# Designs tried in a protein design run: peptides against a protein of PDB entry 5HOI. Part 195

Target 1, 351 residues: chain A of PDB entry 5HOI
Amino acid sequence: FRYMPFSPAGTPFGFTDRRYLTMNEVGYVSTVKNSEQYSITVSFFDVGRFREYHFEDLFGYDLCFLNEKGTLFGQSKTGQIQYRPHDSIHSNWTKIIPLQAGERITSVAATPVRVIVGTSLGYFRSFNQFGVPFAVEKTSPIVALTAQNYRVFSVHYSQFHGLSYSLSELGTSSKRYYKRECPLPMSLPNINSDMKKDANLDYYNFNPMGIKSLFFSSYGDPCIFGSDNTLLLLSKWRSPEESKWLPILDSNMEIWKMSGGKETTDIHVWPLALAYDTLNCILVKGKHIWPEFPLPLPSEMEIRMPVFVKSKLLEENKAILNKKNEIGADTEAEEGEEDKEIQIPVSMAAE

## One batch from the design tools (peptide; made by RFdiffusion4, then SolubleMPNN)

Design b1_p20_8_s1 (from b1_p20_8, 11 letters changed)
Fold by OpenDDE base, seed 2:
Structure b1_p20_8_s1 (fold): chain B 351 residues (1-351), chain A 20 residues (1-20)
Amino acid sequence: as target 1 above (351 residues)
Amino acid sequence: KEEEEREELYKKIKEKVKRK
């Protein structure tokens, strides 16, 4: 196992000179390799609210976090971080994070009030929005971070215990835990099943945990989207005994339903954010499970708990077709069984 | 053929997702 730099919805280079460092509901950050340098572009979905900007990157930033006020960059090996406000009125700042031998920054997060840095040795470093340090804490190795306002959702990895998570609030005087290194019920990528397609091997080498993204919902609930393409939401996190992970969307099942039950092995959901009851996402067409260039327009997918089994829907649809054929309805018999759209019951399509 | 069928399926799904 190797610790890799994680950014929310970041993409690999693959066989190209360009990738997305991060993307969310605000926008997307791209980097292009130009010889020994990189050109970074910060783009926004609301072009009326923010102006796109670019700069030359001499450091090779491999970590990024975008929010409504600015962009945080990080270099996993050198420990350099840079914060760039979107508004030119506010100054950029840089800082070097002290790293031990072999330590890497594994994830960074930024809100309008906090900057967070997590490392492969489990150093959790907190700063204000101006890069003034608050605290350093030692945790289990950090593999992913996200933050909203004063709250931080962290994912940890142990070779013995697998994935765990923490949920904390970074007040002015102290850190409060709502959850501290609790088991995370997310499936890790299965190399033998998931890597049968060469395109998935490049992604596994880029992101060995298969965490496509993590974010807070509009209601402030922690969300994670894994390699199984299931969106998990942490419900009731304010009540320690009642807190549970809810599988609120199987995106592969929803794409299959929307297709009319056709094969959808080349259509993928790429998560951006959860707003109310809708997953903001990129629909990806092709061999790669991640978006390429140019970025498609975002789409909104309604969340639905996976209650139905694909095999039962196929059996029910066959039974309906057989009954129609017995009733002698002159439905043109010439369209092959493969071309008939599966009738999904309205109750299954409304829940 | 396969790319055209994939493009049509992608358009169909993208329309269903955009109509909400």
Scores: peptide ipSAE 0.259, ipTM 0.847, DockQ to the pose 0.632
Fold by OpenDDE base, seed 4:
Structure b1_p20_8_s1 (fold): chain B 351 residues (1-351), chain A 20 residues (1-20)
Amino acid sequence: as target 1 above (351 residues)
Amino acid sequence: KEEEEREELYKKIKEKVKRK
């Protein structure tokens, strides 16, 4: 296993010279390889609110986090980080994170008030938005970070314990834990099942944990979207005894429902954010599970608990079709069997 | 054929997702 740099909804290069470093509800950051350099572009979905900007990257930034006030960049091997405000009011700043031999920055996060750096050795470093350090803490190895305001959601990996998570608040004087290295009930990518498609091999080499993204909801709940394409939300995290992960959306099931029960192996959900009861996402068409260039317009997918099993729905629809064929035996409408859309009952679309 | 069918299916899904 190798610790790879993680950024929320980041994409691999694949066979191209370009990739997305990160994307969320605010926008998307792309990088293009230009010989020994990179050109970075920070683009926004609300073009009226923010102006797109670009710069030459001499460091080869492989970590990124975008927020409403600026973009944090990081270089996993050198430990260099850069914060770039979107406005011209605040100056850019750079810092080198001290790394031990073989240590990597594995994830970075930034809010308008905090900057967080996580490493492969489990160093958790916190800063304000101006790069002033608050603390250094030793945790289990960090594989992913996200943050909203003062809250940080961190994912940890141990070879012995698998995936864990922490939820913390970075106040002015102290760090508070709501959750500290608790088990994360997310499945790791199954190399044998998922790697049968050559198109997915590049993604799992880029992101061996299969964490497509993690974010906070608009309500401030931690969300994670894994390789199983299920959106997990941490509910009731303020009450340690009541806190649970909820599978609030099976995106494969929702695409399958929307298709009318057709095979949808070449249509994928790429998660951006959770706003209220809707997953902001990119609908990806093609062999790759990640968006290519140009980026499609975001789509809003209503969250729904996966109550229905596909096999049961197929059996129920076969039973309904058989009953309709038994009742409808008098009208010889030879409309071919293969193209009949599975009518998903409207009641199943309201839960 | 497969690419056209996939494009039609993608359009159909994209329309259903945008209507909510």
Scores: peptide ipSAE 0.256, ipTM 0.845, DockQ to the pose 0.618
Fold by OpenDDE base, seed 5:
Structure b1_p20_8_s1 (fold): chain B 351 residues (1-351), chain A 20 residues (1-20)
Amino acid sequence: as target 1 above (351 residues)
Amino acid sequence: KEEEEREELYKKIKEKVKRK
């Protein structure tokens, strides 16, 4: 196992000179390799609110986090971080995070009020928006971070215990835990089953945890989207004993339903954010599970608890088709088997 | 053929997902 730099919804280079460093509801950050340097572009979905900007990256930033006020960059090996406000009123700042031999920055997060750095040795470093340090804490190895306001959602990995998560609030004087290194019920990528598709190998080499993204919902609930394409939401996290992970969307099932039950092995959901009852996402067409260039416009997918089993829906639709064929024996209309859309019962589309 | 069918399916899904 190798600790790799993680950024929310970041993409690999693959066979190209370009990738997305991160993307969310605010926008997307791309990097293009130009010989020994990189050109970084910070783009926004709301072009009326923010102006796209670019700069030359001489450091090879491999970590990124975008928020409504600025972009945090990091270099996993050197420990360099840079914060760039979107507004020109505030100055950019750069800092070196001290790393031990073999230590990597594995994830970074930024809010308008906090900067967080997590490492492969489990150093959790907190700063204000100006790079002034608050604290250093030793945790289990950090593999992913996201943050909203003062709250931090961290994912940890142990060789012995697998994935765990923490939910904390970074006040001015103290860190409060709502959850501390609790088991995360997310499946790790099964390399042996998924390696049969060469296109997925590049992604798993880039992101061995298969965490496509993590974010806070509009209600401030931690969300994670894994390699199984299921959106998990942490419900009732304010009540330690009542807190549970809810599978609020199986995106593969929803794409399959929207197709009319056709094979959809080349259509993928790429998660951006959860706003109210909708997953903001990129709908990806192609062999790669991640978006390529140019970035498609975002789409909104309604959240739905995975109540339906694909096999049962196929059996029910076969039974409905057989009943229709028993009633309509006399018309030899050779309507080919391929075009019969699976009727999903309308009653469960409205809840 | 397969690419065209994939493109039509993608358009159909994209239209269903965009209907807010």
Scores: peptide ipSAE 0.259, ipTM 0.849, DockQ to the pose 0.698
Fold by OpenDDE base, seed 3:
Structure b1_p20_8_s1 (fold): chain B 351 residues (1-351), chain A 20 residues (1-20)
Amino acid sequence: as target 1 above (351 residues)
Amino acid sequence: KEEEEREELYKKIKEKVKRK
């Protein structure tokens, strides 16, 4: 296993000179390799609210977090971080995070009030929005971070225990834990089944944990979207005894339903955010599970608990077809059995 | 053919996802 730099919804270069460093509901950050340097562009979905900007990156930033006030950049190997406010009124700042031999920054997060840095040795560093340090804590190795306001959702990895998570609040004087290194019931990428396609191997090398993104919902609930394309939401996290992960969306099942039960191996959901009852996402067409360039417009997918099994729906539709054939309805036999639109019950179809 | 079928399927899904 190798610790890799993680950013929410970040994409690999693949065979190209460009990738997304991060994307969410605010916008997307892209980097283009220009010989020995990079050109970074910070783009926004609301073009009326924010002006797109670019700069030359001489450091090779491989970590990024975008919020409504600015962009945090990080270099995993050197420990350099940079915060760039979107507003020109506020100055950019740069800091070097001290790293031990072999230590890497694995994830960074920023809110309008906090900056967080997590490392492969489990150093959790907190700062204010001006880069003034609050604390350094030693945790299990951090593989992913997100933050909203004062709250931090961290994912940890142990070779012995797999994935765990913490949910904390970074006050001015103290850190409060709501959850501390609790088991995370997320499946890791299955190399034997999922990696049969070359495109999935490239993504696995970029992101070994298969965490496509993590974010807070509009209600402030921790969300994670794994390699299984299932959106997990942490419900009731304020009550430790009642807290549970809810699989609120199987995106593969929803795409399959929307298709009319057709094969959808070249259509993918790329998660951005959860707003109310909708997953804001990029609907990706192609062999790559991640968005290419130019970025498609975001789409909104309704959250739905996975209650149905594909096999049962196929059996029900076969039974309906057999009944139609017994009634002597002239179903013109010319379209192959694979191309017939499966009638998904209206209650299951996203209208 | 496969790209056209994929484009039609993508349009169909994109329309269903946008109708919210």
Scores: peptide ipSAE 0.253, ipTM 0.843, DockQ to the pose 0.650

Design b1_p20_8_s2 (from b1_p20_8, 12 letters changed)
Fold by OpenDDE base, seed 3:
Structure b1_p20_8_s2 (fold): chain B 351 residues (1-351), chain A 20 residues (1-20)
Amino acid sequence: as target 1 above (351 residues)
Amino acid sequence: SAEEENEKLYEKIAEKTRRR
């Protein structure tokens, strides 16, 4: 196993000279290889609120986190991090994170008030927005981070215990845990079944954990989107004994429903954020499970608990079609592709 | 073609999932 640099919704280069370092509800950060250098562009979905900017990257940043106030960059091998405010009022700052031999920065996160760095040896480093350090903690090896305000959602990996997660709050004086290295019920990518396509192997080499993204919902609940294309939400995390992961969306099932029950191999959901009851995502067309260039406009997918069995829905639809054909007098109603929509009971939206 | 069917399917899903 190799610890790879993780950024939320980051994409591999694949066969191209360009990739997304990160993307979320705020925008997307791209990097282009220019010989031995990189050109980084920070783009925004709200073009009225923010102006796109670019800069030359001499360090080869492979970690990124975007928020409403700035962008954090990191270099996994050298330990260099840079924070760039979106406004011109605040100055950029750069810092070197001390790394041991073979240690890598595996993930970075930034909020308007905190910067977090996680490493392959389980060093959790916290800073303020100006790069002033608060603390260093040693945890299990960190593979992914996200943060909202003072809260941090961290994913850990152990060869013996698999995936775990922590949920913590970074106050001024101390770190509070709501969850500390609890088991994460997310399936790892299955190399034997899923890796038959070269494109899946490229993605696995880029992201061995298959974590496409992790974020906090608009309500402040930790969310994770794995290789199984299921959105998991951590509910009731304030009550340690009541906390549970909810599969609030099977995106493959939702694509299948919206397609009128067609199997598709070339339509993929790429997660950005959870806003209320909708997954903000990029709907990807093509063989690659990740968005290419140019980036499509974001889509919204309503969250729904995966309670339906595909075979049963197909049988029910076939029975409805057969009944229509038995009752059908001579009106060649062009059954437009619209009539194949499976009516889903509204009561299955996760509140 | 299978590509044209996938395109129509993508457009249909994209239209349903676009923010109005």
Scores: peptide ipSAE 0.422, ipTM 0.908, DockQ to the pose 0.845
Fold by OpenDDE base, seed 4:
Structure b1_p20_8_s2 (fold): chain B 351 residues (1-351), chain A 20 residues (1-20)
Amino acid sequence: as target 1 above (351 residues)
Amino acid sequence: SAEEENEKLYEKIAEKTRRR
């Protein structure tokens, strides 16, 4: 296993000279490799609120986090981080994170009030938005970070214990844990089944944990989207005993439903954010599970607990079709059997 | 073609997932 730099919804280069460093509901950050340099572009979905900007990256930033106020960049090997406000009112700042031999920055996160750096040795470093340090804590190895306001959702990896998560609040005087290195019930990528496609191997090499993204919902609940394309939401996290991960969307099932029950391998959901009851996402067409260039317009997918079994829906539809054929013996509509959309009962969509 | 079918399927899903 190798610790790889993680950024929310970041994409690999693949066979191209360009990739997304990160994307979320605010926008997307792209990097283009130009010989020994990189050109970074920070783009926004709300073009009326924000102006796109670009700069030359001489450091090769491989970590990124975008928020409504600025973009945090990091270089996993050198420990360099840079915060760039979107406005020209606030100055950019740069800092070097001290790294031990073999240590890597594995993830960075930034809110309008906090900057967080996580490392492969489990150093959790917190700063204010101006890069003033608060604390350094030693945790289990950090593989992913996200943050909203003062809250941090961290994912940890141990070779012995697998994936765990923490949920913490970074106050002015102290860090509070709501959850501390609790088991994360997320499936890891299956190397044997999923690596049959070269595209999946490239993605696995880029992101061996299969965490496509993690974010806080609009309600402030931690969300994670894994390699299984299931959106997990941490419910009741304020009550330690009541806290549970809810599978609030199986995106493969939703694609299957929306397709009329057609199995497809060339349509993928790429998660951006959870806004209210909708997953903001990029609908990806093609062999790669990640968006290419240009970035498609964001899509919204309504969250739905995966209560449907494909086999039952197919059986029910066969039974409905058989009943219709028994009643409708007189209407000559020989429309070919293969293209019959699975009618999902509308009533089951509302619960 | 399988590509055209995938395109139609993508468009159909994209239409369903666009904000109205």
Scores: peptide ipSAE 0.422, ipTM 0.908, DockQ to the pose 0.769
Fold by OpenDDE base, seed 2:
Structure b1_p20_8_s2 (fold): chain B 351 residues (1-351), chain A 20 residues (1-20)
Amino acid sequence: as target 1 above (351 residues)
Amino acid sequence: SAEEENEKLYEKIAEKTRRR
């Protein structure tokens, strides 16, 4: 197993010279290979609030985290990090994270008040927004980070224990754990079943954990979107005994429903954020499960717990079709069978 | 073509998921 640099909703280069380093509800960060250099562009969805900017990257940043105040960049091998405020009022800062032999920065996160660096050896490094260090903690190997305000959601990987997660708050004086290296009930990508498509192998080599993104919801709940295209939300995390992961959206099921029950392999959901009851996402067309260039406009999908079983819906539709055929035996109308949309009952709004 | 059908399906889903 190789620890790879992870950024929320980051995309591989594939066969192109371009990729997204990260994307979320704020915007998207792209990088373009230009000989031995990279050109980075920080773009925003709210063009009225933020101005797009670009710069030349001589370091080959492979880690990125975008927030409303700035962009954090990292180089996984060298340990260089750079924070770039969006506003020119605040200065950029750069520092080197000390790495041991073979250690990599695996993930970075930034909020308006904290910068977090996680490594393949499980070093958790915290800084303020100006790059002043608070603490270094040794944890299980960190594979992904996200943060909101003072809260950090970290995903850990152990060869012995699989995936775990922590939820912590980085106060001024101390780190508080709400959850500390608890089991994460997320399936890892299955190399044997899913890798039959070359595009899946390329993505797996880029992101072996299959974590497409992780974020905090607008309510401050940790969310993770795995290779199974299911959005998991950590519910009741303030109550340790009541805390549970909720599958709040099966995006494959929602695509299947919206298609009228047609199976498709060339439409994919790429997660950005959870805002209230809607998953902000990019609807991706094509063989690649990730967005290409240009970036499509964001889409919204309502969260819905996966209570429907495809087989039951197909059986019910078959039963409705059979009843229609029993009643319709008298009228010879050759209305072509193909386009019978599955009527999905609208009424299961989440109570 | 399968590509045209997939395009129609994409636009149908995109229309349902675009912000109104």
Scores: peptide ipSAE 0.421, ipTM 0.908, DockQ to the pose 0.782
Fold by OpenDDE base, seed 1:
Structure b1_p20_8_s2 (fold): chain B 351 residues (1-351), chain A 20 residues (1-20)
Amino acid sequence: as target 1 above (351 residues)
Amino acid sequence: SAEEENEKLYEKIAEKTRRR
């Protein structure tokens, strides 16, 4: 296993000279390889609120985190990080994170008030928005980070214990844990079944954990979107005994439903954020599970607990069709093959 | 073609999921 640099919804280069370093509800950060240099562009979905900007990257930043106030960049091997405010009033800052031999920065996160750096050796480094350090903590190896305000959601990996997660709050004087290295019930990518397509192998080499993204919901709940295309939400995390992961959306099931029950392999959901009851995402067309260039407009997908079984829905639809054919035998009206939308029962809202 | 069917399917899903 190799620790790879993780950024939320980051894409591989594939066979191209360009990729997305990160994307979320705010926007998307792209990098283009120009010989030995990179050109980075920070783009926004709300073009009225933010101005797109670009710069030359001489360091080859492979880590990125975008928020409403700025963009954090990191170089996994050198330990260099850079914070670039979107507002030109605030100065950029650069820092080198001290790394041990073979240590990598595996993930970075930034909020308007905190910067977090996680490493392959499990060093958790916290800073303020100006790059002033608060603390260094030793944890299990960090593979992914996200943050909202003062809260940090971290994913850890152990070869012996698999995936775990922590949920912490970075106060001014102390770190509080709501969850500390608890088991994460996310499925890892299955190398034997999923890697039959070269494109899936390329993505696995880029992201061996299969974590497409992680974020906080608009309500401040930790969310993770894995290789199984299921959105998991950590419910009731304030109550340690009541806390549970909820599979609030099977995106493959939702695509199947919206298709009228057609199986497809060339339509994919790429997660951006969870806003209220909707997954903000990119609907990807093609063989690659990640968005290419240009980036399509974001889509919204309603969250729905996966309570339905495809086989039952298909049986019910066959039974409805058979009843219609028994009643309709006398009228040869060529009512065209209207796309018989599977009447999906209104899923109960996740209470 | 399978590509045209995938395109129609994509547009159908995209229409259902586009922000109003």
Scores: peptide ipSAE 0.420, ipTM 0.909, DockQ to the pose 0.836

